# Designs tried in a protein design run: peptides against a protein of PDB entry 5EIB. Part 288

Target 1, 366 residues: chain A of PDB entry 5EIB
Amino acid sequence: VDLEPGTMDSVRSGPFGQIFRPDNFVFGQSGAGNNWAKGHYTEGAELVDSVLDVVRKESESCDCLQGFQLTHSLGGGTGSGMGTLLISKIREEYPDRIMNTFSVMPSPKVSDTVVEPYNATLSVHQLVENTDETYCIDNEALYDICFRTLKLTTPTYGDLNHLVSATMSGVTTCLRFPGQLNADLRKLAVNMVPFPRLHFFMPGFAPLTSRGSQQYRALTVPELTQQMFDSKNMMAACDPRHGRYLTVAAIFRGRMSMKEVDEQMLNVQNKNSSYFVEWIPNNVKTAVCDIPPRGLKMSATFIGNSTAIQELFKRISEQFTAMFRRKAFLHWYTGEGMDEMEFTEAESNMNDLVSEYQQYQDATAD
Target 2, 366 residues: chain A of PDB entry 5EIB as posed
Amino acid sequence: VDLEPGTMDSVRSGPFGQIFRPDNFVFGQSGAGNNWAKGHYTEGAELVDSVLDVVRKESESCDCLQGFQLTHSLGGGTGSGMGTLLISKIREEYPDRIMNTFSVMPSPKVSDTVVEPYNATLSVHQLVENTDETYSIDNEALYDICFRTLKLTTPTYGDLNHLVSATMSGVTTCLRFPGQLNADLRKLAVNMVPFPRLHFFMPGFAPLTSRGSQQYRALTVPELTQQMFDSKNMMAACDPRHGRYLTVAAIFRGRMSMKEVDEQMLNVQNKNSSYFVEWIPNNVKTAVCDIPPRGLKMSATFIGNSTAIQELFKRISEQFTAMFRRKAFLHWYTGEGMDEMEFTEAESNMNDLVSEYQQYQDATAD

## One batch from the design tools (peptide; made by RFdiffusion4, then SolubleMPNN)

Design b2_p26_4_s4 (from b2_p26_4, 15 letters changed)
Fold by OpenDDE base, seed 2:
Structure b2_p26_4_s4 (fold): chain B 366 residues (1-366), chain A 26 residues (1-26)
Amino acid sequence: as target 1 above (366 residues)
Amino acid sequence: SARERAAERLARLREERRRRRRLAEE
């Protein structure tokens, strides 16, 4: 789905374009112009019914519909505005199904789009209310991983998207291979989301290694485990050491000893015990899938529900506030029928979310 | 306190999770 036709042509002409049904390409002509309001109330609102018709058709073809997975950006107009409209409409029609998102957070290091803080804040407001699980894929963190860890001097969207793809493949492993922990979206939510509003995840993937260092790096369970819990390996721009893990899932892939995995996972929890809440027992879940990802002998994917994710929301909130106080570009949104009150409500809800994370961070066992 | 409210929310959610697990095992 896109409000621009060129995106669909790019996907269709791509190496995997043939895996999608032609009729499942739904697109507009005008685009959103990086405006959330165009995506949500005007251009996106004109297209949403045609998307819902496809969603219904595909949902009816499912033997067992678990839920929906949306991949979208929060900085643009289409992914943010139309994406959140679509989430709302799907939630209304399928209230008992899981809504899962891969939400790409904007960064000034990656994009020069000045209105991204508005689009992100307005989107987060919708995601808080209408999603069950949101993987926060932060372009800030992806850029930093590419630059610092992968030693890419000028990270490209291709480099960032490679990390996204590896992460998405990792977190969906349990859904794609039978007999695993978190074998369905609902079970994942039950394990990962202790509080309904606190459903934003920090993903991570290991191994991440620069091309120059790949030949010298052994792939071992200890190294994978250590890298997954490294703050520099988080795909959300927050330091887990500044917060506490509510829940963690680790998905190992490849031929390895379950015993060794369990030992290393216990060791890392014990070493980092101060960074876990003590009042959620058995809050770390581990899965092992014998099938490695393509091109790797083994990998590990991390899913963290951490109170440190408030740093990401604080960053967006600070950027939002700096723009909104000046009413910068606000007329682009109000001209599409939005009220300034909707901005204030979205900011308030995001600040409430930050406050909720902080409350749970400061909570001790009685 | 904020902590007590957090603990009470957690207790409710733990109970709801236990309920959902029981319903999935049935």
Scores: peptide ipSAE 0.018, ipTM 0.392, DockQ to the pose 0.013; fails the geometry check
Fold by OpenDDE base, seed 1:
Structure b2_p26_4_s4 (fold): chain B 366 residues (1-366), chain A 26 residues (1-26)
Amino acid sequence: as target 1 above (366 residues)
Amino acid sequence: SARERAAERLARLREERRRRRRLAEE
């Protein structure tokens, strides 16, 4: 789905274009112009019914519909505005189904789009209310991984999207292969989301290796485990050491010893015990899938629900507040019929979310 | 105007959102 035809043409002409049903390409003629209000209330609102018709048709073809997965950006107008409109409409029609998102967080390091803090804040406000699980994929973290870890001097969107795709493949492993922990979206939510509003995950993927070092690196379970818990490996720009894990899931892929995985997972928890809440029992879940990802002998994917994710929301909030106090570009949103009150409500709800994370971070076992 | 149509759509979507919030609080 896009408000611009060119994106759909690029997907259709791409190496995987033929795997998608042609009728499932829903697109507009006028893009959102990086304006959340265009995506949510005008251009996107005109297209949403056509998307919902496709969603209904595909849902009816499912033997067992678990829920929905949306991949979108929060910095743009379409992914943020129309994406959150779709989430809202789908949740209304399918209230008993899981809403999962892969939400790409904007960063000034990656994009010069000045209004991204508005689009992100307005989107987060919708995601707090209308998703059950949100993977926070932060372009800042992706850029830093590409530059520092992968040794890419000039990271591209292709390089960032490679990390996104590896992460998405990793976190969906349990859904795609039978007999795994978190084999459905609801089980994942039950294991990962102890509090309904605190459903934002920091993902990570291992191994991450520079092209120059790939040939020399032996992939071992200890190395995967160590890298997976490294703050520099998080796909959200927050330091887990500044917060506490509420819940963690680790998904290992490849031929490895379950015993070795369990030992390494226990060791890393014990080593990092100060970074876990003590009052949530059995808050770390581990899965092993014998099928490795393409091109790797083994991998590990990390899913963390950490109070440290408030750093990401604080960054967005600070950027939002700096713009909103000046009423910078506000006329672009109000011109699409938005009320300034909706900005204030979105800011308030995101600040409440930050406060909730902090409250649980500071909570001790009685 | 396009702006008036946008404002009406916005008003409906806000009302629908307010209705959903109320239904989630009940």
Scores: peptide ipSAE 0.039, ipTM 0.645, DockQ to the pose 0.134; fails the geometry check
Fold by OpenDDE base, seed 4:
Structure b2_p26_4_s4 (fold): chain B 366 residues (1-366), chain A 26 residues (1-26)
Amino acid sequence: as target 1 above (366 residues)
Amino acid sequence: SARERAAERLARLREERRRRRRLAEE
């Protein structure tokens, strides 16, 4: 789905364009112009019914519909505005199904789009209420990984998207292969989301490899475990050491000893015990899939529900507040049918979420 | 108000936390 035709043509002409049904390509002509309100109230609202018709058709073809997965950007008008409209409409029609998102957070390091803080804040407001699970894929973290860890002098969207694809492949492993822990979206939510509003995940991946790097380091289970918990491997720009883990899932892929995985996972928990909440028993879940990622002998994917994720939301909130106090570009949104009150409500809800995370961070056993 | 709704949410979350602590001590 897109409000621009050119992106759909790129996907269709791409190496995997044939895996998608032609009738499942739904696109507009005008685009959203990086405006959430165009995606949510105007251009996106005109297209949403056509998307819902496709969603219904595909849902009826499922033997067992678990839920929905949306991949979108929160900085752009289509992914943010139309994406959150779709989430709302799907939630209304399928209230008993899991809503899962891969939400790409904007960063000034990656994009010069000045209104991204508005689009992100308005989107987060919708995601807090209308999703069950949200993977926070932060363009700032992706850029920093590419630049500092992968030593790419000029990171491209291709380099960032490689990290996104590796992460998405990792976190969906349990859904795609039988006999795994968290084999369905609902079980994942039960294990990862202790409190309904606190459903924002910090993903991580090991090993981090650049696109076209044939250097498959033969990583050991100890090295994978250590890298997976390293802040430098996190796809969200927050330091886990500044917060506390509510829940963790670790997904190992490849032929390895389950015993060795369990030993290393116990060791990393014990070493980092101060960074876990003590009042959620058995809050670390581990899965091992014998099928490695393509090209790798083994990998580890991290899913963290950490109170440190508030650093990401604080960054967006600070950027939002600096623009909103000046009423910068508000007329672009109000001209599409938005009220200034929606901005204040979105800011308030995101600040409430930060306060909720902080409350759990300050939670002692006493 | 939004603040009152936030306070009620925080109060519920505190109670859920206390419940989980009790279950971990059992």
Scores: peptide ipSAE 0.018, ipTM 0.407, DockQ to the pose 0.014
Fold by OpenDDE base, seed 3:
Structure b2_p26_4_s4 (fold): chain B 366 residues (1-366), chain A 26 residues (1-26)
Amino acid sequence: as target 1 above (366 residues)
Amino acid sequence: SARERAAERLARLREERRRRRRLAEE
């Protein structure tokens, strides 16, 4: 789905374009112009019914519909505005199904779009209320991984998207292979989300290795475990050491000893015990899938629900507040029928979310 | 206190989570 046709042509001409049904390509002509309000209330609102018709058709064809997975950006107008409109409309029609998102957070290091803080804040307001699970994929963190860890001098969107795809493949492993922990979206939510509003995840992937170092790197369970818990491997631009993990899931892939995985996962928890909340028992879950990802002998994917994720929301909120106090570009949104109060409500809800994370970070066992 | 209110809220949320787990196992 896109408000621009060119994205659909790029997907269709891509190496996997033929795996999608032609009738499932829904697109507009005008685009959102990086405006959330165009995506949510005007251009996106005109297209949403056509998307919902496809969603209904595909949902009816499912033997057992667990829920929905949306991949979108929060900096643009289409992914942010129309994406959150779709989430709202799907949730209205399917209130008992899980809503899962892969939400790409904007960064000034990657994009020059001035209104990204507005689009992101308005989107997060919707995600807090209308999603059950949100993987926060921060373009800043992806850029830093590409530059520092992968040694890419000029990271491209292709390089960033490669990390996203590896992570998406990792976190969905348990859904795609039988007999695993978190074999469905609802079980994942029950395990990962202790508090309904605190459903924003920090994903990570291992191994992350530069092309020049790939031949020299051993892939071992200890090395995967160590890298997976390294702050530099987090795909959200926050430091887990500045917060506490509420819950963690680790998904290992490849032929490895379950005993060795359990030992290494216990060791990393014990070593990092100060970074876990003590009042949530058994808050780390581990899964092992014998099937490695393509091109790797083994991998590990990390899912963290950490109070450190508030750093990401604080960054967006600070940028939002600085723009909104100046009433910068507001006429682009109000001209699409938005009220200034909707901005204030979104800002307030994000600040409340930050306060909630801080409250649980400071909570001690009684 | 704010801490006591947080503790009470946490206790309710733990109870609600236990209730949801029981409902998901049935």
Scores: peptide ipSAE 0.020, ipTM 0.384, DockQ to the pose 0.013

Design b2_p26_5_s1 (from b2_p26_5, 15 letters changed)
Fold by OpenDDE base, seed 5:
Structure b2_p26_5_s1 (fold): chain B 366 residues (1-366), chain A 26 residues (1-26)
Amino acid sequence: as target 1 above (366 residues)
Amino acid sequence: SAEKKELAEKLRRHEKEVAERRRAQR
């Protein structure tokens, strides 16, 4: 789904464009112009019913509908505004189904779009209320991984999107292969989300290796385990050492010893025990899938529900506040029918979320 | 502009009502 027709042509002409049904391409004639309000109240609102018709049709064709997965950018007007409108509408129509998102967080390091903090804040407000699970994929973290870890001098959107795709593939492994931990979206939610509002995840992927070092790197279970828990491998720009894990899932792929995986996972938990909450029993889940990713002997995917994710929201909030105090570009949003109070409500809800994470970070076992 | 505002207000009210109902069910 896009409000710009040109993006859909690029997807359709791409190497995997044929995997999608032509009738499932829904697009507008006028883009959102990086404006959340255009995506949510005007251009997106005109298109949303057509998207819902497709969603209904596909849902009816499912033997067992678990829920929905949305991939969207929170910096752009379409992904942020129309994406959250779509989430709201789907959640209303399917209240008993899981709403899962892959939400790409904006960064000044990657985009020069000035209004991204508005779009992101307004989107987070919607995600807090209307999603069950949200993977936070931060363009800042992706850029830093590309530059520092992968040794790419000038990271491109293609390089960032490669990391996104690897992450998405990793976190969906248990959904795609039988007999795995978190084999459905609901089980994942039960295991990962102890509190309904605290459903934002830090994904990570291992191995991450520069092209020049790939030939010399041994892929071992200890190395994968160590890299997964390294702050530099997180796809969200927050340091897990500044918070505590509420829940963790680790998904190993490839031919490896389950015993070795269990030993390494126990060792990393013990070594990092100060970074886990003590009041949630059995909060680390491990799965092993014998099928490796394409081109790798083994991999590991990390899903962390950490209170450290508040750093991401604080960053967005600070940028938002700096713009909103100046009333910068507000007329672009209000001109599309948005109320200025929605900015304050969104900011407040995001700050409440930060406070909730901090509360649980500071909580002790009674 | 008036029409856009009215449509947005209608949608916003609806979304708030839905959110409140969900919070009450949790």
Scores: peptide ipSAE 0.360, ipTM 0.891, DockQ to the pose 0.732
Fold by OpenDDE base, seed 4:
Structure b2_p26_5_s1 (fold): chain B 366 residues (1-366), chain A 26 residues (1-26)
Amino acid sequence: as target 1 above (366 residues)
Amino acid sequence: SAEKKELAEKLRRHEKEVAERRRAQR
């Protein structure tokens, strides 16, 4: 789905364009112009019914519908505005199904779009209320990984999207292969989300290796485990050492010893015990899938529910506040039917979320 | 436009009502 036809033409003409049904391509003509309000109230609102018709048709064809997965950008107008509209509408029609998102967070390091903090804040406000699980894929973190870890001098959107695809493949492993931990979206939510509003995840993937050092790096369970818990491998620009893990899931892929995985996972928890809450028992879950990802002998995917995610929201909030105080570009949003109160409500809800994370970070076992 | 504002207000009200119902179920 897109409000611009060009993106869909690129997908259709791509190497995998034929795997999608032609009728499942729903697109507008005018785009959202990086405006959340155009995506949510005007251009997106005109298109949403056509998308819902496709969603209904595909849902009816499912033998067992678990829920929905949305991949969207929070910086743009379509992914942010129309994406959150679509989430709201789907959840209204399917209230008993899981709403899962891969939400790409904007960064000034990646995009010069000045209104991204508005789009992101307005989107986060919707995601807090209308999703069950949100993977925070932060363009700040992706850029830093590409530049620092992968040694790419000028990271491209292609380089960032490669990390996104690897992460998405990793976190969906348990859904795609039978007999795994978190074999369905609901079980994942039960294991990962102790508090309904605190459903934002820090994903990570290992191995991440520069092309020049790949030949010198052994793919071992200890190295995967160490890298997976390294702050530099987080796909959200947060340092886990500045917070506490509420819950963690680790998904190993490839032929490896379950015993070795369990030993290394225990060791990393013990070494990092100060970075876990002590009042949530058995808050680390591990899965092993014998099928490696393409081109790797083994991998590990990390899903962290950490109070350190507040660093991401604080960054967005600071950028939002700096623009909103100046009333910068507000007329673009109000001209599409928004009220300035919606900005204040969204900011308030995001700040409340930050406060909730901080409260649980500071909580001790009684 | 006045029409855009009215449509946005209607949608916003609906979303708020849905969100309130969900909060009550949690």
Scores: peptide ipSAE 0.357, ipTM 0.889, DockQ to the pose 0.813
Fold by OpenDDE base, seed 2:
Structure b2_p26_5_s1 (fold): chain B 366 residues (1-366), chain A 26 residues (1-26)
Amino acid sequence: as target 1 above (366 residues)
Amino acid sequence: SAEKKELAEKLRRHEKEVAERRRAQR
């Protein structure tokens, strides 16, 4: 789905364009112009019913519908505005189904779109209310991984999207292969989300290796375990050492010893015990899939529900506040039917979320 | 612009009501 036809044409003409049904390509003509309000109230609102018709058709064809997965950006107008409109509409029609998102957070390091803080803040407000699980994929973190870890001097969107794809493949492993922990979206939510509003995850992937060092790196369970808990491997621009893990899931792929995995997972928890809340027992879940990802002997994917994610929201909030105080570009949103109050409500809800994370970070077992 | 505003206000009110109902069920 897109409000611009050119993006859909690129997908259709791409290497995997034929895997999608032609009728499932829903697109507009005018785009959102990086405006959340165009995505949510005008251009997106005109297109949403046609998308819902496709969603209904595909949902009816499912033998066992678990829920929905949306991949979208929060910086652009389509992914942010129309994406959150779709989430709202789908959630209304399918209240008992899991709403899962892969939400790409904007960064000034990657995009020069000035209004991204507005689009992101307005989107986060919707995600807090209408999603069950949100993987926070931060373009800032992806850029930093590409630059620092992968040693790419000029990271491209292709390089960032490769990390996103690897991460998405990792976190969905348990959904695609039988006999795993978190084998369905609901079970994942039960294990990962102790509090309904605190459903924002920091994903990570291992191994991440530069092209020049690949030949010198041994892929071992200890190394994968160490790397996936390293702050430098997080796909969200927050340091887990500045917060506490509420819950963690680790998904190993490849031929490895379950015993070794369990030992290393226990060791990393014990070594990092200060970075876990003590009042949630058994808050680390581990899965092992014998099937490695393509091109790797083994991998590990990390899913963390950490109070450190507040750093990401604080960054967005600071950028939002700096623009909103000046009423910069506000007329672009109000001209599409928005009220200025929607901005303050969204900011308030995001600040409340930050406060909730901080509260649970500071909570101790009685 | 007036029509856009009215449609947006209707949608916003609806979304708020739906969200409030969900919060009350939690």
Scores: peptide ipSAE 0.363, ipTM 0.891, DockQ to the pose 0.789
Fold by OpenDDE base, seed 3:
Structure b2_p26_5_s1 (fold): chain B 366 residues (1-366), chain A 26 residues (1-26)
Amino acid sequence: as target 1 above (366 residues)
Amino acid sequence: SAEKKELAEKLRRHEKEVAERRRAQR
């Protein structure tokens, strides 16, 4: 789904374009112009019913519908505005189904779009209320991984999207292969979300290896475990050491000893015990899938529900506040029918979310 | 502009009402 026709053509012309049904391509003509309000209230609102018709059709064809997975950008008007509208509408029609998102967070390091803080803040406000699980994929973190870890001098959107794809493949492994822990979206939510509003995840992937060093790297369970918990491997621009993990899931892929995985997972928890909350018992879940990802002998994917994710929201909030105090670009949003009060409500809700994370970070076992 | 505002306000009210109903049922 896109408000721009050219995006759909790129998907169709891609290597996997033929795996999608032609009728499942829904697109607009005018785009959102990087405006959340245009995506949510005008252009997106005109298109959303056509998308919902496709969603209904596909849902009816499912033997057992678990829920929905949306991938979107929070910086752009389509992904942010129309994406959150779609989430709201789907949630209304399917209140008993899981709403899962892969939400790409904007960064000034990656995009020159000045209104991204508005789009992101308005989107987060919707995600807090209408999603059950949100994987926070931060363009800043992706850029830093590409530059520092992968040694790419000029990271491209293709490079960033490769990391996103690897992460998405990793976190969905348990959903795609039978007999695993967190085999459905609801079980994942139960294991990962101790508090309903605190459903934002920091994903990570291992191995992250530069092309020049790939041939020299032995992949071992200890190395994967160590890298998976490394802040440099996190796809969200926050330092886990500045917060505490509420819950963690680790998904290993490839032929490996389950005993060795369990030992290494215990070791990493013990070494990092100060970075876990002590009042949530059994808050680390491990899964092993014998099927490796394509091109790798083994991998590990990390899902962290950490209070450190407040750093990401604080960054967005600071950028938002700096713009909103100046009333910068507000006329673009109000011209699409949005009320200025929605900005204040969204800011308030995001600040409340930050405060909630901080509260649980500071909480001790009685 | 007036029509856009009215539609947006209607949608916002609806979303808020739906959210409030869900909170009341939990």
Scores: peptide ipSAE 0.368, ipTM 0.892, DockQ to the pose 0.706

